Peptides against a protein of PDB entry 3V4O. Designs and how they scored, part 211

Target 1, 234 residues: chain A of PDB entry 3V4O
Amino acid sequence: DQPLAKDKVALLIGNMNYREHPKLKAPLVDVYELTNLLRQLDFKVVSLLDLTEYEMRNAVDEFLLLLDKGVYGLLYYAGHGYENFGNSFMVPVDAPNPYRSENCLCVQNILKLMQEKETGLNVFLLDMCRKRNDYDDTIPILDALKVTANIVFGYATCQGAEAFEIQHSGLANGIFMKFLKDRLLEDKKITVLLDEVAEDMGKCHLTKGKQALEIRSSLSEKRALTDPIQGTEY

## One batch from the design tools (peptide; made by RFdiffusion4, then SolubleMPNN)

Design b2_p29_2_s1 (from b2_p29_2, 9 letters changed)
Fold by OpenDDE base, seed 1:
Structure b2_p29_2_s1 (fold): chain B 234 residues (1-234), chain A 29 residues (1-29)
Amino acid sequence: as target 1 above (234 residues)
Amino acid sequence: MEELEKMREELREEREELLEEIEEEEELK
């Protein structure tokens, strides 16, 4: 039997106009296109651009309020970021230079909160830099995540400046979104779908050796973004 | 810049509408 979602909710954040960091361009179009695609998949989508720390925290809080048992939750972020000690941090537009963990939102912390909601699926799509932030030596004391088999991470990372690569590639979208949008509507297990996206990225001469999609998953069930919502007649 | 502001506003409005709809649905439960 095909898995059912109790509901499907997505929060999309695109940060571009940073005050103290290089401006980005891709998130604008990427968020817009992803919004349209997820709506076709019957997601309730909240899309926001250029969020301050305060606004991002509020957006996440509101997103969490929409989550409940069996709900599919998807968080997409495009912007500046970093990864320290296995924790991914999203950087608000008003973050100082240098930014630190106290100025940023920890993805793993959000995941923890999503797990508390007993969501049916947790998907994180992060189109951000994952380089270490040498100015932040803080080890977040995160409570151990619950062992669940419903987590999927897609990390789109560039070794170089994403904005530079996109500008010179002539792509309207970010590189990740360029490939993701072609497959997102496919009725496939989300990890399989992302793996195909990763393969497409790897075959492209523009991205080969420059950008890769890393997939981390504990998903043991055949869950797809196309899974119908419980109680809906199709 | 103007286009960005416009898009941001459109997304904000859509978000508000969606949240209102969700709240209404929750109140009906």
Scores: peptide ipSAE 0.017, ipTM 0.428, DockQ to the pose 0.480; fails the geometry check
Fold by OpenDDE base, seed 4:
Structure b2_p29_2_s1 (fold): chain B 234 residues (1-234), chain A 29 residues (1-29)
Amino acid sequence: as target 1 above (234 residues)
Amino acid sequence: MEELEKMREELREEREELLEEIEEEEELK
């Protein structure tokens, strides 16, 4: 029996025009292309660019309100970020320099809230730097995550390759999105799909040693982004 | 909710600009 989604909701955030940090370019195109692809997959997509901390928190809150039992939730973020002690932080455009956890959104906190909604699938696609922030010594005490076995993380690490592609093609996608877009519509378990994307990235001589996709998942069911929505007569 | 709608409108404008740029680049190829 093919898994069914009660609904499909995605929040896409691309931060580029930072006030106190280097500006980015790729998130604009990446958010656009991902929006179009997810709409083809019958996702309700909210796409936003250049969000302040306040706006990001509001967007996440609104996104969470759309989640319910059996709903597929996808959060995509492209922008500056960091990872401390296994926690991923998305950096708003108005974050100070240096930024700290109090100025950023913790992805694991969002996941916790998504789990409380009893979602059918939680997908996080994070295209951000994952270097440790030496200026942030705070260890967020995260409540223990529920064992829901419906979580997928795709971490795309950028080691400066974004700047290289943008220089050669004015409206080039980020490296992660370049490979993701080729497979995103495939009817495959999401972890399998992302694994194939990771392999494609690894085989490309342009990205080898510069970009990698790390997949962290706890997904016990064969859930795909192509799964039909309940009540839709196909 | 009002802020979200504003941000959506801003995104639509940016998308339109991006689409125009893409179309122009494709026409030049």
Scores: peptide ipSAE 0.014, ipTM 0.456, DockQ to the pose 0.034
Fold by OpenDDE base, seed 2:
Structure b2_p29_2_s1 (fold): chain B 234 residues (1-234), chain A 29 residues (1-29)
Amino acid sequence: as target 1 above (234 residues)
Amino acid sequence: MEELEKMREELREEREELLEEIEEEEELK
């Protein structure tokens, strides 16, 4: 019995042209390639680049409104980020230097909101740094995340890769996207797919010890990005 | 979705230009 999606929606955010922080290049190509792949998977894709705080908040809010019962939602972010006290923050392009939590979007808050939805599948993919921000000592009071069976979180971490991405020539994919794109179209449970991506990253001599994929999920159903949309026959 | 579509439209031209540049560079590679 093939699981069905009511609809498939994706929001892709790539932040590159920071005002007060080092510019990135990989998000451009990564967002582009991911857009094309997700469209092949019948996702309705909104891809946005270089979002301000205001724009990011609005984009996320609007995206969350699309996550109705049975919908497959995918949120992808590539850009600067940091992690303090177990909380991850996405950095908008207009963030000050130094940036603080009030200037950024808290991933855990978004995840909480995603968990409140009756979606068939929620995938959150982050390709950002997880360095501590020493200029922000704010301890956010976060509500405990609910235990849900429809959330898949993939966090591509580069402990040293800001230097690697900066050195990567013009049109090269980020490391995460390089491996993800090779498997994304496979008809596999999404957690299995991501696990295979993680293994590929771990086996590659170029990425070993430089970048890893952390996967968090309580997905109990065999949901795949390839699952057909209800009412469509292939 | 209205705000999201608005932002998509606002960024569309820039995105398309950048994508064209990428394609051109890939062809030259």
Scores: peptide ipSAE 0.017, ipTM 0.461, DockQ to the pose 0.036
Fold by OpenDDE base, seed 3:
Structure b2_p29_2_s1 (fold): chain B 234 residues (1-234), chain A 29 residues (1-29)
Amino acid sequence: as target 1 above (234 residues)
Amino acid sequence: MEELEKMREELREEREELLEEIEEEEELK
């Protein structure tokens, strides 16, 4: 009855020191905090900061090699980004200004590759801008996604579909991570957990009307990040 | 800057350890 993971693997990316774009601050502490939490959940965690396009592509390739049938895969990204035609793009630190899709990594393409590994759960936590990139009108041709009913997206964005950071507020974490870290270890279905995080963000006077969490999912099973790994004693 | 570099190094070391563990597991299959 208890859902089991074959294994648990996470890739965390925080991009801050952009060459041609505004620098960010929150990803540094957020990646560190999330790494520690996911390890308490028995995830194998690879964490990386300030990746070039080449390094990001390599990191994703290596992450995919860790995935297999029944494995829980989690991808976290904090940095600049955009969304065109339903496709979300993560921006490397060496991206030009303006950047195009060919300079960035498409999240939906990564999801497609994860599905080919027959993973048990695919979780994407994206703390990035999701506004339209007006300098790129290219529509990526992506292979059709499988209908797997095991996908969860958490998008942390401001009202204008951009990531929000509070300057000099005494907060070490980004807004999303501030609330996520309080609930991440709870033994709850991942969509329920994220919904509670969204509610917490909505109640806080610092974030109310400034930043929200959007949840998109097709998860048909009661799977949690706390689910035990097959073959382990608990 | 110094704290960032330290954190990057720590994360790199953790990544290398994880990759070694995975490589060992794959060799046993």
Scores: peptide ipSAE 0.016, ipTM 0.415, DockQ to the pose 0.543

Design b2_p29_2_s2 (from b2_p29_2, 11 letters changed)
Fold by OpenDDE base, seed 4:
Structure b2_p29_2_s2 (fold): chain B 234 residues (1-234), chain A 29 residues (1-29)
Amino acid sequence: as target 1 above (234 residues)
Amino acid sequence: DKLLEEMRKELEEHRKEVLEEIEEEKKKK
């Protein structure tokens, strides 16, 4: 017997058209491709682009409201970001230059809220820069993931200030999505799937030594994105 | 880029559909 999802919901955010920061290209394509893949996996997908701080906070709040016992949730973000002393921040398009934590969404705070929802599975994927922000003095938030949270956190990393973009078939994709999309539909435990993505990134000469995928998990069950929704298994 | 614009539009349309579905489900609870 395989685990069953009560429901499947996903929030995808792609920020590209920053007002005070370099424009990005990959997030649109990445969000689009990921949307189509998750739809094939029977996710209810809400995809949003170029969100202000207010819009991002609202979107995340609404997403959290959809999370409940047994629900499979997936949150994906592509855009600018930074990391200071273990705190990761997603940068809205209206963030000032320089941006500060008060202008951004703290990933660890969101994860903390997610772990309270008793979800069947909760996946949080970040495709953003991890550059240090010298203008942020936020105190570190170091809460351990609960064992029962079934949360999988994937953090795509880049050594450069900006995430590298690769053109594929006339479209520019982020490196992380390039490898993720090839495996996302596989019927595998999500942590195994992401580990394989990480290995693929490590083997590619274009990404070797430049990008990596950090994976953190509190998942103790064999749960996959392909798990059927309750009442639909035959 | 026309292709990118079409992609954006498709995402927007799909979002609207999904949000409507979510709201309908909430009403049934």
Scores: peptide ipSAE 0.493, ipTM 0.895, DockQ to the pose 0.875
Fold by OpenDDE base, seed 1:
Structure b2_p29_2_s2 (fold): chain B 234 residues (1-234), chain A 29 residues (1-29)
Amino acid sequence: as target 1 above (234 residues)
Amino acid sequence: DKLLEEMRKELEEHRKEVLEEIEEEKKKK
């Protein structure tokens, strides 16, 4: 009947104070608000800011160790990034200019590792640009998501990472987070929820034709972020 | 910005608490 999570864990990474790249501001606010929302959903949330390559790799490794059969995981990244031939890369704050794949974390590799964990649900959300990096010659790694992986991948492209939308609360969010946070607590299948977020973004005059949320999913079961943790159900 | 710094601090404190919890759970397994 009601899907149950063995546990709920989230890793949120916001990179903004880059050494060799333009500084960002939105990630801090977005990570902060997302943290509070996920806590309301009973996630164990580890939020990290301004990570070096080593720190990012370590954080992701530790996060992956927390993933196990039936666990709900959520990985969120906000910062600089790029995409080459289907490969997406998260850029650490200590990345050189120009950065290359060896300086960055490959999203597809992480997704591959997530598929091995037999999670009940794994959500990976990227809030970064998808601009091509001409200085990277990484060979494409395009493994399809496994049908049984229960992975939902959301890719929000942002032009103008410094753009903020003023919220009613007085906090200014990135565009993606503005729409996401309004729906995140809804008891809906995560793919439906994200699809609605995508629609909201598409209808907004500020984002229409400029920003979009791409959703890739191998989720074949009804899973929601609101699903209770095993042992806490009523 | 003072507000942003407070937010950062809050995140750091929360992180510490969560990590401690995680470590305690690991020890129980």
Scores: peptide ipSAE 0.502, ipTM 0.899, DockQ to the pose 0.814
Fold by OpenDDE base, seed 5:
Formats: sequence, structure tokens, C-alpha cells
Structure b2_p29_2_s2 (fold): chain B 234 residues (1-234), chain A 29 residues (1-29)
Amino acid sequence: as target 1 above (234 residues)
Amino acid sequence: DKLLEEMRKELEEHRKEVLEEIEEEKKKK
């Protein structure tokens, strides 16, 4: 029997026009293309660019409220970020320079909240750097993913991400999205799909050794983004 | 780039609508 989603919802955030940090280019195209792809997968997609801390927190909160038992959720973020001792932080566009954890959204905290929702599937994709922020002394809080959480966490990192943004112009995708978009519509278990994306990234001479996709999963069921919504005609 | 501008415009319009809705919902609480 094919797995069924109660509903399919996605929040895509792309931060580019930072006030106190280098501007980015890739998130615009990446969010736009991902939006269209997810809509083809019957996701209800909310796509937001250039969110302040206040806006970003509100958007995430509202997204979390949509998550419930059997719901398929996808949260995507592209923008500046940092990682300190296993804690990852998404940086709003109005973050000061230097930014600190209180100015940013903690990924692990969001993941924790997602685990409580008993989702059928929850995918969290990060396309941001994992550079340490020496100005943040936040104490590490590392929580393991719950077995029943059905969460797939993908963390795409790029060495010299800012340099990449400078070198590329036009409608060029970020590296992660370049490979993800080619496979996203495939009817495969999401972990398999992402693993293949990771392999593609690893085989590419342009990205080999420079960008990787880390995948963490608590998914114990066969779940795909292509899974139909319950009550819909097939 | 015209295409980029169109993409930006579309997403910006969506942003405005969504954020306004969120604010309205929060004010009701």
C-alpha cells in the first residue's frame, strides 16, 4: 500500500538582502525553483524572501502549527548561517554584525518542535554555511532525533560559500539546488533521493571536496515527497 | 536581468500577503 499524507505543507525561506552582512544571490532562484517543484508535488508552499528575525520566527511558528499527525512538512532555508558545537543557526536579514544566537533561529530547536508533531514526514533542508561564529558563546544543546519523528534533515554546506556567490551571476542555482532539482520529483524514499543527490554532488568535479550534503534521519518508514495526499483522487 | 526581476517581484508580492496574514492572525490572539 502506498503511504498517504494527511496534508503536504512547505515553508521556504531565502535570505539574501542582509543589512549588515554580504548579500547573496542564489536563494532567489533556489527558492523560486523549489517552490514550483514542490507545487508539482502537491505541496502547499509558502515562500518568503528576506525575513527579519521577527518575521522569520513568526513564519516558522505558523509553519509548525500546520504540522500534525500524518502531515508531510518541508522546511527549506537558504541564507547566511553558522554552526557552533553542533548547533546551527539561521541568520535573519536584520541580524547585527556580529550576530549572536539571540538574533538567530536555532535549527535544533525547530527540529525538536517538529518531533512533537507526529508528522508523517518532515524534511528540513539547510543551504547555508557551517562556519563557526566566534562571537557566540551559546552552550551546545544536542538532542538526538526521535525514532518516531520521521524527520529527514539535510544540511548542505559549501566551503567558501560567499566566494561562490560572487563568482556566479544570472540564474545560476546554488550548488545544492542544482543537484536537488534534478531528482526532487523522483518517486523514491526521501533518504534515498537525498543520498543520490549527495552522490551527484560528490561526483561533480566542481563540487567534489568543496560541498557536501549531510543527511540525518529518523525515518523508519518508506516515505517519499511524491506520496499522495489522503482523500485525493489518484 | 528581467527574469530575475520577475521572480523577485512574484516572491515579494507573496511575501507581503503571507506576512500580513500572519500578523493579522497574531493580533487576534
Scores: peptide ipSAE 0.327, ipTM 0.862, DockQ to the pose 0.476
Fold by OpenDDE base, seed 3:
Structure b2_p29_2_s2 (fold): chain B 234 residues (1-234), chain A 29 residues (1-29)
Amino acid sequence: as target 1 above (234 residues)
Amino acid sequence: DKLLEEMRKELEEHRKEVLEEIEEEKKKK
């Protein structure tokens, strides 16, 4: 039987114009392209750029409120980040230099909150650095994802633990989005789709050995981004 | 440069539409 989504909601965040850190280019284009694709998949998409800590926290909170039983959610972030002892952090544009955990949003904490929503599917995609922040000594308390969480986590990063950008036709594009956009509309289980994206990244001579996609999933059902919304399938 | 600004504007307009839609749906519940 065709799986159904109760609703489809997405929050896309692209941080570029950092106050105390190097500026980025790709997030705007990546968010723009992903927005258009998700709209074709009938997602309600909220796309935000250059968010402060306060704005990011509010955006995530509002997104979480939209998640409920059977809802399909997608959270995408492109910007600066870091990883310490298994904790991943998204860096707001107003973060100090050096930034600390209290200035940033912890991905694992958000995932924990997502798993409590009993979603039909929740996808969290990160395109950010995974390098160590030597100025943050926070020790994490990590909980495993629930079996029924239906969460798919994708982490795209460079071999050097940084996001990689390429410029084509005058515009800079993230490597992850370059390959994701080619497959996102395919009617496939989301984990299969992301695995194929990872393979594409590995085969490309431009990105081979330079960019990778890590996938973690608690999804035990065949769920696809193309699944129709309940009540609108006909 | 100009193209990027246009993208920003489109995202802003779309966001407004979506937020309005979300609010309308909340009123129906």
Scores: peptide ipSAE 0.475, ipTM 0.889, DockQ to the pose 0.890; fails the geometry check

Design b2_p29_2_s3 (from b2_p29_2, 9 letters changed)
Fold by OpenDDE base, seed 4:
Structure b2_p29_2_s3 (fold): chain B 234 residues (1-234), chain A 29 residues (1-29)
Amino acid sequence: as target 1 above (234 residues)
Amino acid sequence: SKILEEMRKKLKEETEKVRKEIEEEREKE
């Protein structure tokens, strides 16, 4: 039988106008287009741009409150970030230079909280840099995802995003969103969908050997973003 | 929440700019 979602909720965060770091352009268009696509999939979407640390923490907290048994959740972030020994951090626009873990949101901590919500599906997509931050000495705390968590984590590297943004005029997507948006509405298991996106990126001359999509999941069911909401006729 | 509403205001302002740009591009096609 077709899996059903109790509800569908999404939080999209795009940070571009950093105070102490290079400004980005792609997140604006990417968040906008992703918002529209997710709404077509009957997601309740909250999209936010240029969040401070305080705002980001509050947004994530409220998003977590919306997650519950059987709910489909999607969290997307585009902006600056870093990765140290398995710990990934999202960088708020008011982060100092250099930024440290105390100034940022830890992705693994959020994932840990998500797995406790008994969601029907939870997708976390990161489009951020994965460079090491030498000014952060945070010790890794890596917990395995629960088998029943139904969490899909996608991590797209954008090391060349600045170069790409400089080279392209007008409304240009980030590389990850360029490929994701073409497949997002497909009625496919989400892990299959993301795998196809990864393949598309691998075939593209712009991204071949330069950018990749890392996918981690604990999804044991055939769940798709197109799954209907319980009580709704389609 | 009030906080989210203020944050959404930021998006709306920027989103409107993007919308205008998208429309302009569509008209050129």
Scores: peptide ipSAE 0.260, ipTM 0.714, DockQ to the pose 0.077
Fold by OpenDDE base, seed 1:
Structure b2_p29_2_s3 (fold): chain B 234 residues (1-234), chain A 29 residues (1-29)
Amino acid sequence: as target 1 above (234 residues)
Amino acid sequence: SKILEEMRKKLKEETEKVRKEIEEEREKE
C-alpha cells in the first residue's frame, strides 16, 4: 500500500551572480532551505550555486545518471530563464547578453531524458521567468510527456520578482519557496501538495495576480516526497 | 547577515567540491 522509493536524489541549482545579467538574491536562501527540507525527507541532495553552462550541463548529466527505475528524483532551479514557443531555458551565470538557446539548458530536453529513466517519481521545479527571448528563434519540437513517466513539472513564474526581492531583504525567501516550504513536508500526493501551494499563492495578497504556479503532471500513481526509501523503514 | 553568510559558505563549499570533481573529469578527457 505504501509506495516505496528505491532511492531519493535531488539536485538544486541556484544562479545568482550572473556575469552579464542582473544579480539575484533569493536563490541563496531558497536553495539552502530547500536543501534542508529535502534532507529531512531523506533525499540525497546536491546543492549548487552560480553554475556556468559547462557546470550546469555536467550537474544535470550526473543527476540523470542517478535516476533509475523506482528512484525519486527532484530537480530544482532558481535563476534567470526564458520561454520560447513552449520551451523553457535555464540561464547559466556565464551566459552572454543576450543569451541564446545554445548558451542555456532546455528544460524540455531534460524532461525527455527523465522519461527514459523509469523513475518512481520525478519532480522538476522551476523558479524563473517565462518571458520570451526575442534574440532566440530556436523552435525545438518536443514530444509530450508520457503517462508512465511519473513526472511532475512545477513552473513558478512572477512578474516583478526583483521588486519582491528588494522589498523583502535578509532571509526572505522567493515567493514560490515561501509557500512551498510550508507544505513540502506534508504527506500528500505531490500534485496535490503543489496544487495547494498554487492556491496559497493565488490567495495571498502579495502574489495574487502577480505570480502563479503552473503544474504539469504525467503522474498516474500516488507518490509523495515523504514516501520512504525501500529497505529503510523495514 | 551572519546567517546568510553561513548559508553562502556552506553552499559554496559544496559547489566547489563538485567543481573540483568536474574539473578532474575534464582533465581526464
Scores: peptide ipSAE 0.400, ipTM 0.860, DockQ to the pose 0.417
Fold by OpenDDE base, seed 5:
Structure b2_p29_2_s3 (fold): chain B 234 residues (1-234), chain A 29 residues (1-29)
Amino acid sequence: as target 1 above (234 residues)
Amino acid sequence: SKILEEMRKKLKEETEKVRKEIEEEREKE
């Protein structure tokens, strides 16, 4: 039977204008275009730019409140980040230099909270660096994600993101979004869709060896972003 | 770029709305 979403909600965060870190450009266009695409998929989208730590935490909290049984949720982040000991951190625009985990949002913690919502689908897409932060030695102990959580975690890693931002101007997308936007509207299982995006990235001479998409999934059901919302005509 | 500015404007407006809501809630606490 056709899978149905109880609702579709998305939170998109693009951090560019950092106070104490290099400014970025790509998140603006990426968030904007992704917003439009998700709206075409009948997502209720909240798109935010340049959030402080406090604002990011609140935005995520509010997003989590919207998640419930059968709801399709998508969280997208583009900005600075780091990864230490398998823990990924999103960096708010007001983060100090150097930033520490206490000033950032832990992705895995958010994922943990998402799994508790019994969502029909949760997609978390990260477009940020995965470099180690030598100034943060915190090793958070995180619980493993539930196998039945229906969570898809996509991590787009860009080497030399700062250099890329400097080299490109205008309406250029980030590398991940460049490929994602071409497939996002396809009626495919989300993991399949992302795999294809990853393959596209790998085939491109521009991105080969420079950027990769890592996909982690606990999705055991066929779920697509194109799945209709319950109670709607289709 | 005019296009970029329009994008920025739209997203900033949305952000500001949310920011205001957050602040209002903060003040209420």
Scores: peptide ipSAE 0.404, ipTM 0.865, DockQ to the pose 0.414
Fold by OpenDDE base, seed 3:
Structure b2_p29_2_s3 (fold): chain B 234 residues (1-234), chain A 29 residues (1-29)
Amino acid sequence: as target 1 above (234 residues)
Amino acid sequence: SKILEEMRKKLKEETEKVRKEIEEEREKE
């Protein structure tokens, strides 16, 4: 009995050209390559670069509207971020310095909305910093993921709670994407796939102790990114 | 890099399409 997706949709966001923060390089290649890979997996992919707060909120809202019962969703973000007491925030390119929670998108809030959609699978991948922002005094309000949410959350970060980039060439991937792209097309349960990516990162001398992948999931079913879309498998 | 510029161009074009759509929706409000 092959698991089936009602549909497959993905939103990829890469923020690089910040107005008031250091520029990044890796998101360009990472988003581009991930887009192509997900399209090979029959995902409908929207890939965006350098979004303002308004644009990011709209993009996420539109993505959420596409999520429904049985739908496979994937949200990927690469850029600056921070984490305060369990709340993670994605930083738009127009965020002030210092940025605050009202300028950013709260990951946990998005996850909360995702779990209400009764998706077949919802993957949220973050490649961003996890440093504390001392200028943000937001009190954490954390809700546990529902057992039936079928959400897989991957948080890639380096030791010291920063995103790590290897810039030996103009086409160099971020650390997370370097290993993810090697396994993404494998027909495996998504949590198994990500676990293997984490192991690969740990074995590489270039990334050992410099990058880690945290995986959290409420996935109780065997779901893979390779699962066919209902009505198109035959 | 020519390849890098091509990647940038494609992603920028896609982003601009979405921005246009967002703007069109704003105009309807």
Scores: peptide ipSAE 0.368, ipTM 0.847, DockQ to the pose 0.426

